# Ledger of designs, part 78: peptides against a protein of PDB entry 5EIB

Target 1, 366 residues: chain A of PDB entry 5EIB
Amino acid sequence: VDLEPGTMDSVRSGPFGQIFRPDNFVFGQSGAGNNWAKGHYTEGAELVDSVLDVVRKESESCDCLQGFQLTHSLGGGTGSGMGTLLISKIREEYPDRIMNTFSVMPSPKVSDTVVEPYNATLSVHQLVENTDETYCIDNEALYDICFRTLKLTTPTYGDLNHLVSATMSGVTTCLRFPGQLNADLRKLAVNMVPFPRLHFFMPGFAPLTSRGSQQYRALTVPELTQQMFDSKNMMAACDPRHGRYLTVAAIFRGRMSMKEVDEQMLNVQNKNSSYFVEWIPNNVKTAVCDIPPRGLKMSATFIGNSTAIQELFKRISEQFTAMFRRKAFLHWYTGEGMDEMEFTEAESNMNDLVSEYQQYQDATAD
Target 2, 366 residues: chain A of PDB entry 5EIB as posed
Amino acid sequence: VDLEPGTMDSVRSGPFGQIFRPDNFVFGQSGAGNNWAKGHYTEGAELVDSVLDVVRKESESCDCLQGFQLTHSLGGGTGSGMGTLLISKIREEYPDRIMNTFSVMPSPKVSDTVVEPYNATLSVHQLVENTDETYSIDNEALYDICFRTLKLTTPTYGDLNHLVSATMSGVTTCLRFPGQLNADLRKLAVNMVPFPRLHFFMPGFAPLTSRGSQQYRALTVPELTQQMFDSKNMMAACDPRHGRYLTVAAIFRGRMSMKEVDEQMLNVQNKNSSYFVEWIPNNVKTAVCDIPPRGLKMSATFIGNSTAIQELFKRISEQFTAMFRRKAFLHWYTGEGMDEMEFTEAESNMNDLVSEYQQYQDATAD

## One batch from the design tools (peptide; aimed at target 1 G337)

Design b2_p25_7_s2 (made by RFdiffusion4, then SolubleMPNN; from b2_p25_7 with A4E A16K A21E R23K A25R)
Fold by OpenDDE base, seed 5:
Structure b2_p25_7_s2 (fold): chain B 366 residues (1-366), chain A 25 residues (1-25)
Amino acid sequence: as target 1 above (366 residues)
Amino acid sequence: AAAEAAAAAAEAARKKAIAAEVKAR
């Protein structure tokens, strides 16, 4: 789905364009112009019913519909505005199904779109209320991984999208291979989301290796485990050491000893015990899938529900506040039928979310 | 100028109506 036809043509002409049914390509003509309000209240609202018709058709073809998965950017008008409109409409029609998202967070290092803080804040407000699980993929973190860890001098969108794809493949492993931990979206939510509003995940992937170091790197369970818990490997721009893990899932892929995995996972938990809440029992889950990812002997994917994710929301909030206090570009949003009060409501809800994370960060076992 | 102003007002009214419909659901 896109409000711009050119994006759809690129997907259709791409190497995997034939995987998608032609009738499942829904697109507009006018675009969102990086405006959340165009995506949510005008251009997107005109297109959303056509998308819902496709969603219904595909849902009816499912023997056992678990839920929905959306991949979108929070910086752009289509992904942010229309994406969150679509989430809302799907939630209304399918209130008993899981809503899962891969939400790409904006970064000033990657995009020159000045209104991204508005689009992101307005989107987060919707995601807090209407999603059950949100993987936070932060362009800030992706850029930093590409530059610092992968040693890419000038990271491209292609480089960032490669990390996104690896992460998405990793976190969906248990859904794609039977008999694994978190084999369904609801079980994932039960294991990962102890509090309904605190459903924003910090993903990570290992191995991440620079091209120059690939030949010297042994892929071992200890190395995967160490890298997976390294703050520099997080796909969200927050330091886990500044917060506490509410829940963690680790998904190992490849032929490895389950005993060795359990030993290394116990070791990393013990070493980092101060970074876990003590009042949630058995809050670390581990899975092993014998099927490695393409081109790797083994990998590990990390899913963290951490109170440190508040750093990401604080960054967005600070940028939002600095723009909103000046009433910068507000007429672009209000001119699309949006109320100015929705900015204040979105800001408030995101600040409440930050406060909730802080509360649970500071909570101790009685 | 009057026709342009009327067109702009009509477009603004359309956008407000769409936004109201989205919020009412």
Scores: peptide ipSAE 0.293, ipTM 0.758, DockQ to the pose 0.854
OpenDDE base, seeds 1, 2, 3, 4: peptide ipSAE 0.236, 0.241, 0.233, 0.248; ipTM 0.751, 0.740, 0.746, 0.754

Design b2_p25_7_s3 (made by RFdiffusion4, then SolubleMPNN; from b2_p25_7, 17 letters changed)
Fold by OpenDDE base, seed 2:
Structure b2_p25_7_s3 (fold): chain B 366 residues (1-366), chain A 25 residues (1-25)
Amino acid sequence: as target 1 above (366 residues)
Amino acid sequence: SEEEEEKRKKELERKKAIAEKVKAE
C-alpha cells in the first residue's frame, strides 16, 4: 500500500514483485507530502476502504488468522498517517486479533524531513492505543550500526533496509517454523508484554560484521550471545544499561547445542542481573531453530522489552516540543482538518508512556 | 474491553467526520 504509484511499481518490478497478488497492490495518486494529516484524514482516508476490502478478502482465505503485521515508517505521511488509520480500522473490524507492527522511527541523521517529529509523535499516540506488539526500528540505530559496526562510510537506505530485513526475519522465526517458543503472535504478546501499554520492543541481531572482518570471525554461541546483549547491536537508539529489561526473548538459528545456548543465556543474565527487573520471574525466553538464515551458519535475534526505550520517546518528544512551541508548519496539519489539541494529546500520551516506563524501572520487589 | 472498543469506535467516528468535513471544503 502506498499513496504514491512509483513506490508500488518499484516493488512490482523488483526481484520479489511476483510473490504478491496483482489485486493486492493498492495505491493513490497524490501522495501524503510527508504530512500525517494527509495520510490520516484526507488522501489516506480516501484510499483506506479499498485497502480494507483487500484485507477482508485475504483474512477470509486464512485457515487460522492470528493477526496482522504492518511495516511502516513513522516519519513519512503515508506510513505514519495512513498506516495508523489502517491500524485503527483493522482494530475496529478485528478486535480479537493481534496487531503487530514494525515501526521505523525517524532520525535527523537519515532524513532531512523537518516535520518527522510531528508524524512520529502523532503515530506513537496511535500505536500506544491500537497495537499489541510494536518493534521499534530506529533509523538512528541502523545508521550507527552501518557506520560504526559495518564500517560503511556512507550508509544507504539499501544498507538500512538490509538490517531491517534481517531483524524481521529473525523475530518472525518462531512464527514460521513449527515447535518453537512464541509459535503464535498471542503467545509472543503473553511472554513479552507484562503491561498492555508497554508493548514497544527493542530488537537486535547478531552477527553484525563488517565485510573486512567476516573472514576472521568465528560464529560461536558465546559470541552470538555477547553481541545480542551489546547495546551496539540494538536496532533502537537506546542503551539497555540506562534501564531495566521487563522481558527478553532470544531466538537462535542454526545447528548448535541447546545445552550451550542455555548455559550462555544463564551466564549473560547473571552477569547483567542489575539490568533486569527482579519482580518478573523467568522473564528471559530462549528459542533454537535448526534452520540458519540464508548466507549464515548461525544467528541470534534479540527482542527486549526494556524501560530504556524511553530514551527513544524522549528524543522524539524533545524534537516535537521544539517545533510545536514555535507552531512550525502547524498550518499544514490544521488545513487538513486537525486540531492543535490532537498534538497536545499525542505529546501527553507519549510523556505518560515515558513516565510509566520510568515507574517500572524504579519499582523494587516489596 | 467493551469500554476500550466503544472508545475506539468513537475515535473512528471523529476521524470520519473530520475527513468528510475536509472533503466538503
Scores: peptide ipSAE 0.297, ipTM 0.850, DockQ to the pose 0.072
OpenDDE base, seeds 1, 3, 4, 5: peptide ipSAE 0.039, 0.000, 0.063, 0.039; ipTM 0.528, 0.218, 0.640, 0.504

Design b2_p25_7_s4 (made by RFdiffusion4, then SolubleMPNN; from b2_p25_7, 17 letters changed)
Fold by OpenDDE base, seed 1:
Structure b2_p25_7_s4 (fold): chain B 366 residues (1-366), chain A 25 residues (1-25)
Amino acid sequence: as target 1 above (366 residues)
Amino acid sequence: DEEERRKALEEAKRKKEIAEKVKKE
C-alpha cells in the first residue's frame, strides 16, 4: 500500500514483485508529502476502504487468521498517517486479532525531513492504543550499526533495509517454522507484553559483521549470545543498560546444541542480572530453529521489552516539543483538518508512556 | 493575509469533517 504509484511500481519490478498478487497493490496518486494528516485524514482516508476490501478478502482466505503485520515508517506521511489509520480500522473490524507492527523510527542522521517528529509523535499515539506488539526499528540505530559495526562509510537505505529484513526474518522465525516457542502472535504477546501499553520492542540481530571480517569469523553460540545482548547491536537507539528488561525473547537459528544455548543464555542473564526486573518470573524465553538463515551457519535474533526504550520516545518528544512550541510547519497539518489539540494529546500520551516505563524501571520487588 | 488565513481555516474544518465521517464509517 502506498499513496504514491512509483513506490508500488518499484516493488512490482523488483526481484520479489511477483510474490504479491496484482490486486493487492493498492495505491493513490497524490502522495502524502511527508504529512501525517494527509495520510490519516485526506489522501489516506480516500484510499483506506480499498485497502480494507483487500484485507477482508485475504483474511477470508486464511485457514487460521492470527492477526496482522504492518511494516511502515513513522517519519513519512503514508506509513505514519495512513498506516495508523489502517491499524485503527483493522482493529475496529478484527478486535480479537493481534495487531503487530514493524515501525521504523525517524532519525535526523538518515533523513532531512523536518516534520518527522510530528509524524512520529502522532503515530506513536495511535500505536500505543491500537497495536498489541510493535517492533521499534530505529533508523538512528541502523545507521550506527552500518557505520560503526559494518564499517560502511556511507550507509544507504539499502544497507539499512538489509538489517531490517534480517531482523524481520529473525523475529518471524517462530511463526514460520512449526514446534517453536512463540509459534503464534498471541503467544508472543503473552510472553513479551506484561502490561498492555508497554508493547514496544527493541529488536537485535547477530551476527553483525563487516564484509571484510565475515570470511574469518567463526560463529559460535557464545559469540551470538554476547552480541545479541550488546547495546551496539540493538536496532532501537537506546541503551538497555539505562533501563531494565521486562521481558526478552531470543531466537537462535542453525544447527547448535540446545544445552549450549541454554547455558549461554543463563550466563548472559546472570552477567546482566541488574538489567532485568526481578519481579517478572521467567521473563527470558529462548527458541532454537535448526534451519539457519540463507548465507549464515547460525544466527540469533533478540526481542527485548525494556524500559530503556523510553530514550527513543524522549528523543522524539524533545524534537516534537521544540517544533511545536514554535508552531513550525503546523499550518501544513491544520490545513488538512487537524486541530492543535491532536498534537497536544499525542504529545501527552507519549509522555505518559515514558512515565509508565520509568515507573516500572523504578519498581522494586516488595 | 487575514482573508487567506480564514479561507485556509474553513477548508481545514471541511477536511476535518470529511475525515471524521470516514473514521465513523
Scores: peptide ipSAE 0.022, ipTM 0.469, DockQ to the pose 0.471
OpenDDE base, seeds 2, 3, 4, 5: peptide ipSAE 0.005, 0.013, 0.000, 0.000; ipTM 0.351, 0.378, 0.255, 0.301

Design b2_p25_8 (made by RFdiffusion4)
Pose (drawn by RFdiffusion4):
Structure b2_p25_8 (pose): chain A 366 residues (1-366), chain P 25 residues (1-25)
Amino acid sequence: as target 2 above (366 residues)
Amino acid sequence: AAAEAAREARIETRRAENRARREAE
């Protein structure tokens, strides 16, 4: 789905472009120009019922639908504006299904548009209310990993998307292969989301590799465990050691000692017990899958529900406030008939989300 | 031209609805 028609061509000319159902391409003529109001209201509303028709069709041909997963950026107009409209319409029509999103957060290091904080805040407001799980993929973190760790002086979207694709493959492994833990979206959500609004996850994986060089050696289980908890291996630009984990899901892929995995997971939990909330006993679940990802014999994927994610929302909120106080470009949004109070409503909801993460960060079992 | 006018009418209707909703609140 895109408002921009040129997106259809690039996907089709891609390696697996012909495998998609031709009828499932739903596109507009213009597209939003980084205007969330255009995406949602204006233009996305024009296009949205066509998308829902296709969604309804895919759903009626499902033996037992688990739910939906949406990939989109929060900084633009279509993936952000229309994407959150689609989520709201799907929530109305399929209220008992899990909504899961892979949402990419904007960063000034990657994209040169100062309205992106507007678009992201209006979107975060919708996701807080309407999604069950959201993987926070931070362009800030992706750029820093490519620039500082992978030593790519000029990271491209291809460099960033290599990190995203490795992450998405890792976090959906329990859904795609037989297993005991978090095997479906609802079971994953019940294990990861103690409070409905706090459903933004920090993903990480190990080893971090630059695409096309080179290999190995394969990591030891200790090396995998330590790297997947490392702040430098997170896809969100937050230091996990600045907050506390409410829940964690760890996924080890490849051939390895299950016993050694158990020992190392117990090791990181009790050496660093102060970083795991004490009022949620046994809050770290571990899954092993025998099939490694491509190019690797061993890998680990980390999914964290950490109070430290408030750093991501504080950064967006600060940029949003800096722009919104000067009312810069606000008429671009109200020109599409959007209420200015929706900006204030979204800002307040995001700041409320930050306070809630801090409340549980300081909470004690006493 | 007609498509642009129709889009402008839909935007004005959304602005009227927003004003009526805020007055009621």

Design b2_p25_8_s1 (made by RFdiffusion4, then SolubleMPNN; from b2_p25_8, 16 letters changed)
Fold by OpenDDE base, seed 1:
Structure b2_p25_8_s1 (fold): chain B 366 residues (1-366), chain A 25 residues (1-25)
Amino acid sequence: as target 1 above (366 residues)
Amino acid sequence: AEKEKEREKKIEERKKEIERLRAER
């Protein structure tokens, strides 16, 4: 789905374009122009019914509909505005189904789009209310991984999207292979989301290696486990050491000893015990899938629900506030039928979310 | 020109809806 035809043409002409049904390509003509309000109230609102018709059709063809997965950018107008409109409409029609998102957070290191903080804040407000689980994929973190870890001097969107793809493949492993931990979206939510509003996940993927070091790196369970819990390996730009894990899931892939995985997972929890809440029992879940990713002998995918994710929201909030106090570009949104109060409500809800994370970070077992 | 007028109408309808939703709070 896009408000621009060129994106759909790029997907269709791509190496995997043929795996999608032609009737499942829903697109507009005018785009959102990086304006959330165009995506949510005008251009996106004109297209949403056509998308819902496709969603209904595909849902009816499912033997067992678990829920929905949306991949979108929060910096743009389409992914943010129309994406959150679509989430709202799907939630209204399918209130008992899981809403999962892969939400790409904007970064000034990756994009020069000035209004991204508005689009992100308005989107987070919708995601807090209308999603059950959200993977926070932060372009800031992806850029930093590409630059620092992968030793890419000039990271491209292709390089960032490769990390996104690896992460998405990792976190969906349990959904795609039977007999795994979190084999359905609801079970994932139950295991990962102790509090309904605190459903934002910090993903990570291992191994991440520079092209020059790939030949010399052994892939071992200890190395995967260590890298997976490294703050520099998080796909969200926050340091887990500045907060506490509420819940963690680790998904190992490849031929490895389950015993060795369990030992290493226990060791890393013990080593990092100060970074876990003590009042949530059995808050770390581990899965092992014998099927490795393509081109790797083994991998590990991390899913963390950490109070440190508030750093990501604080960054967005600071950028938002700096613009909003000046009323910068507000006329672009109000011109699409928005009111200034919707910005204030979104800012407030995001700040409340930050406060909720902080509350649970500071909570001790009495 | 017709698409622009239709867009303007939708914007105005949305503004009224926002005002209504605010008055209900």
Scores: peptide ipSAE 0.022, ipTM 0.594, DockQ to the pose 0.865
OpenDDE base, seeds 2, 3, 4, 5: peptide ipSAE 0.006, 0.011, 0.000, 0.000; ipTM 0.313, 0.362, 0.283, 0.349

Design b2_p25_8_s2 (made by RFdiffusion4, then SolubleMPNN; from b2_p25_8, 18 letters changed)
Fold by OpenDDE base, seed 5:
Structure b2_p25_8_s2 (fold): chain B 366 residues (1-366), chain A 25 residues (1-25)
Amino acid sequence: as target 1 above (366 residues)
Amino acid sequence: MEKEKKRKEKIEERKEKIKKLKELE
């Protein structure tokens, strides 16, 4: 789905464009112009019914509908505004189904779009209420991985999107292969989300290696396990050491010893015990899939529900507040039928979420 | 012309919804 026709042609002409049904391409003629309000209330609201008709048709064709997965950017007006409108409408129609998102967080290091803090804050407000699971994929973390770890001098959107695709492939492994932990979206939610509002995940992937060193790197279970818990391998720009893990899932892929995986996962938990909450029993889950990713002998994907994710929301909130206090560009949103109150509500709810994460970080076992 | 008309109609509908919400607070 897009409000711009040119993006859809790029997807359709792409190497995987044929995997999508032609009738499932829903697009507008007028883009959101990086404005959440255009995506949510005007241009996107004209298109949403046509998208819902496709969603209904595809849902009716499912033998067992588990839920929905949305991939969107929170910086752009279409992904943020129309994406969250679509989530709300799907949630209203399918209240018993899981709503899962891959939400790409904006960063000033990657985009010059000045209004991204507004789009992100307004989106997070909707995601808190209307999603069950949200993978936070932070463009700042992706850029830093590309530059520092992958040794890319000038990271491109293509390089960032490669990391996004690897992460998405990793976290969906259990859904795509039989006999795995978290084999459905509901089991994932039960295992990963102890509190309904605290459903924002920090994904990570290992191995992350530069193209020049990839051929010479031995891949071992200990190295994968160590890298999964390294802050430099997180796809969200927060340090797990500044918070506590509520829940963790580790998904290993490739031919490896289950015993060795269990030993290494126990060792990393013991080594990092201060970074876990003690009051959630069995909060680390491990899966092993014998099928490696394409081009790798083995990999590991990390899913963390960590109170450190508040660093991401604080960053967005600070940027939002600095703009909102100046009423910068507000007329672009209010001109689309928004009220300044909706900005204040979104800011408040995101700050409440930060406070909730901090509360559970500071909570001790009674 | 028709698209700009629909956009204006949606803006006014949203303004009316916001007004009603504020009257309920």
Scores: peptide ipSAE 0.060, ipTM 0.690, DockQ to the pose 0.871
OpenDDE base, seeds 1, 2, 3, 4: peptide ipSAE 0.037, 0.008, 0.031, 0.053; ipTM 0.650, 0.332, 0.633, 0.685

Design b2_p25_8_s3 (made by RFdiffusion4, then SolubleMPNN; from b2_p25_8, 12 letters changed)
Fold by OpenDDE base, seed 5:
Structure b2_p25_8_s3 (fold): chain B 366 residues (1-366), chain A 25 residues (1-25)
Amino acid sequence: as target 1 above (366 residues)
Amino acid sequence: AAREAERAARIARMKEERRREREAR
């Protein structure tokens, strides 16, 4: 789905364009112009019914519909505005189904779009209320991984999207291969989300290795485990050491010893015990899938529900506040039918979310 | 409820204006 036709043409002409049904390509003509309000209230609202018709058709064809997965950017107008409109409409029609998102967070290091803080804040407000689980993929973190870890001098959107794809493949492993931990979206939510509003995850993928170091790297369970818990490996620009893990899932792929995985997972928990909440018993889940990812002997994917995710929301909030106090570009949104109160409500809800994470970070077992 | 209704009415008017502009092109 897009509000611009050119994006759909690029997908169709791509190496995997033929895997999608032609009738499932829904697109507009005018675009969102990086404006959340165009995506949510005007241009996107004209297209949303056509998208819902496709969603209904595909849902009816499912033998067992678990829920929905949306991949979108929170910095743009279409992904942020129309994406959150679509989430709201799907939630209304399918209240008993899981709403899962892969939400790409904007970064000033990656994009020159000045209104991204507005689009992100307005989107987070919707995601807090209307999603059950959200993978936070931060363009700041992706850029830093590409530059520092992968040793790419000038990271491209292609390089960032490669990391996104690897992460998405990792976190969906249990859904794609029967008999694994978190084999359905609801079980994942039960294991990962102890409090309904605190459903924002920090994903990570290992191994991440620069091209120059690939030949010298051994792929071992200890190395995967160590890298997976490294703050520099998080796909969200948060340091887990500044917060506490509420819940963790680790998904190992490849031929490895379950015993060795369990030993290394126990060791990393014990070493990092100060970074876990003590009042949630058995809050670390581990899965092993014998099928490695393509081109690797083994991998590990990390899913963390950490109170450190508040650093991401604080960054967005600070940028939002700096613009909103000046009423910068506000007329672009009000001209699409918004009022200033929607901005204040979104800011307030995101700040409340930050406060909730901080509360649980500071909570001790009585 | 009144603000939501006013917003909905404003959005509906804007959609109608845009539809007319598209039909005039």
Scores: peptide ipSAE 0.055, ipTM 0.713, DockQ to the pose 0.048
OpenDDE base, seeds 1, 2, 3, 4: peptide ipSAE 0.037, 0.038, 0.179, 0.026; ipTM 0.607, 0.585, 0.795, 0.528; seed 3 fails the geometry check

Design b2_p25_8_s4 (made by RFdiffusion4, then SolubleMPNN; from b2_p25_8, 15 letters changed)
Fold by OpenDDE base, seed 5:
Structure b2_p25_8_s4 (fold): chain B 366 residues (1-366), chain A 25 residues (1-25)
Amino acid sequence: as target 1 above (366 residues)
Amino acid sequence: EERKKRREEEIRRRKEENKAKRAAE
């Protein structure tokens, strides 16, 4: 789905464009112009019913519908505004189904779009209320991985999207292969989300290796385990050491000893015990899939529900507040029929979420 | 032109509803 036709043509002409049904390409003509209100209230509102018709048709064709997965950017107008409108409408129609998102967080390091803090804050407000599971994929973290770890001098959107693709492939492994932990979206939610509002995940992937060192790197279970828990491997720009893990899932892929995985996972938990909450029993889940990713002998994917995710929301909130106090560009949103109160409500709800994460970070076992 | 008019009417409606909500708070 897009509000611009040119994006859809690029997907259709791409190497995988043929995997999608032609009738499932829904697009507008005018775009959102990086404005959440255009995506949510005007341009997107005109298109949403056509998207819902496709969603209904595909849902009816499912033998067992678990839920929905949305991939969107929170910095743009379409992904943020129309994406959150679509989430709301799907939640209204399918209240018993899991709503899962891959939400790409904006960063000033990657985009010069000045209104991204508004689009992100307004989106997070909707995601808090209307999603069950949200993978936070932070363009700042992706850029830093590309630059510092992968040694790319000028990271491109292609380089960032490669990391996104690897992460999405990793976190969906258990859904795609039989006999795995978290084999459905509901089981994932039960294992990962102890509190309904605290459903924002820090994904991570290992191995992350520069092209120049790839040939010399051994891929071992200990190295994968160590890298998954390294802050430099997180796809969200948060340091897990500044918070506590509520829940963790680790998904190993490739031919490896399950015993060795269990030993290394126990060792890393014991070594990092101060970074876990003590009051959630069995809060680390491990899965091993014998099928490696394409081009790797083995990999590990990390899913962390950490109170450190508040660093990401604080960053967005600070940028939002600095713009909103100046009333910068507000007329672009209010001109589309949005109220200024929706900005203050969104800011408040995101700050409440930060406070909730902090409360659970500071909570001790009785 | 009809689409533009409908959009302008919808924007006006939302602005009026938002104004009414603010006046009731």
Scores: peptide ipSAE 0.336, ipTM 0.879, DockQ to the pose 0.879
OpenDDE base, seeds 1, 2, 3, 4: peptide ipSAE 0.028, 0.195, 0.031, 0.007; ipTM 0.427, 0.803, 0.482, 0.325

## One batch from the design tools (peptide; aimed at target 1 G337 D339 E342)

Design b2_p26_1 (made by RFdiffusion4)
Amino acid sequence: AAAAAARRAAAAAARAAAAAAAAAAA
Pose (drawn by RFdiffusion4):
Structure b2_p26_1 (pose): chain A 366 residues (1-366), chain P 26 residues (1-26)
Amino acid sequence: as target 2 above (366 residues)
Amino acid sequence: XXXXXXRRXXXXXXRXXXXXXXXXXX
C-alpha cells in the first residue's frame, strides 16, 4: 500500500517482486508529501476502503486468523498517517485480533525533514491506543550502528534495512517454526505486555554484521548472550542500563548446547538482577530454534520491554515541542481539516506514556 | 466532530475546484 504510485514499480522490479498477489497492490496517484493529515484524513481516507476490501478478502480465506502485522515509518505521511488509519479501521472490524507493528522512528541523522516529529507523535498517539505490540525500530540507532560499529562512513537505506531485516527475521522466528514459547502473537503479547499501553519493544540481535563481509568465527553462547544484551546491539536508541526490564524474550538460533544457553541466561539475570523488575518473577523467557539465519551458524535475537524506551519518546517529544511551540507548518495540517487539538492530545498522551514508564521504573516490591 | 467533518468537506471541495480550473486553463 502507498499513496505514491512509483512504489509499486520498485517492489515489482525487486527479486521477489513477482511473488506477491497482483490484486494486493493498492496505490494512489499522488501521496502525502510527509503530511500525516493528508495520509490519514485526506488522501488515506480516499484510498483506505480499497485496502480494507483486500484485507477482508485475505482474512476470509484464513482457517483461523491470528492477527495483523504492519510495516511502516512514523516520520512520513502515508506509512504514518494512512498506516494508523488502517490500524484504526482494522481494530473496528477485527476487534479480537492481535495488531502488531514494525514501526521505524525518525531521526535527524537520516532524514532532512523537520515535520517528522509531528508525524511521529500523531502516530505514537494512535499506536499507544490501538496496537498490541510495536517493535520500535529507531533510525537513530540504525544509523549509529552503521556509522560507529560497522564503520560505514555514509550509511544508505540499504545499510539500515540490512539491520532491520535481520531483526524482523529474528523476532518472528517463534511464529514461523515449531516450538513451545511465544509461538503465536497472543501468547507473545501475554508474556511481554504487563500493562496495555506499555507495548513498545526494544529489539536487538547478535552478531551485528555489515552486509557482504565477512563471516565469522561463529560466536560462543556466552558471546552471543552478552552481545544481545549490549546497548550497542539494540535497534532502539536507548541505553537499557538506564531503565529496567519488565519482560524479555530471547531467541537463540542454530546448533548449540541447550544447557549452556540455560546457564548463561541464568547468569546474566542474577549478575544484573537490579536491572530486571523484581515484582515480575521469571520475566525472561528463552527460546531455541535449530535453524540459523542465512550466513550464520549461530545467532541470538533479543526482545525487550524496558522502561528505558522512554528515552526514545522523550527525544521525539522534545523535537515535537520545539516545533509545536513556534507553530511551524501547522497550517499544512489544519489545511486538511485536522484539529489543532489533536496535536495537543497526541503530545499529552506521549508524555503520559513517558511518565508511566518512569513510574514502573521506580516501583519497588517492598 | 461536525465542525471537523465540515472543514474536511470544504477542503475536498476546494481541491476539486482547483483541479477543474487547472484542467480548463490547460

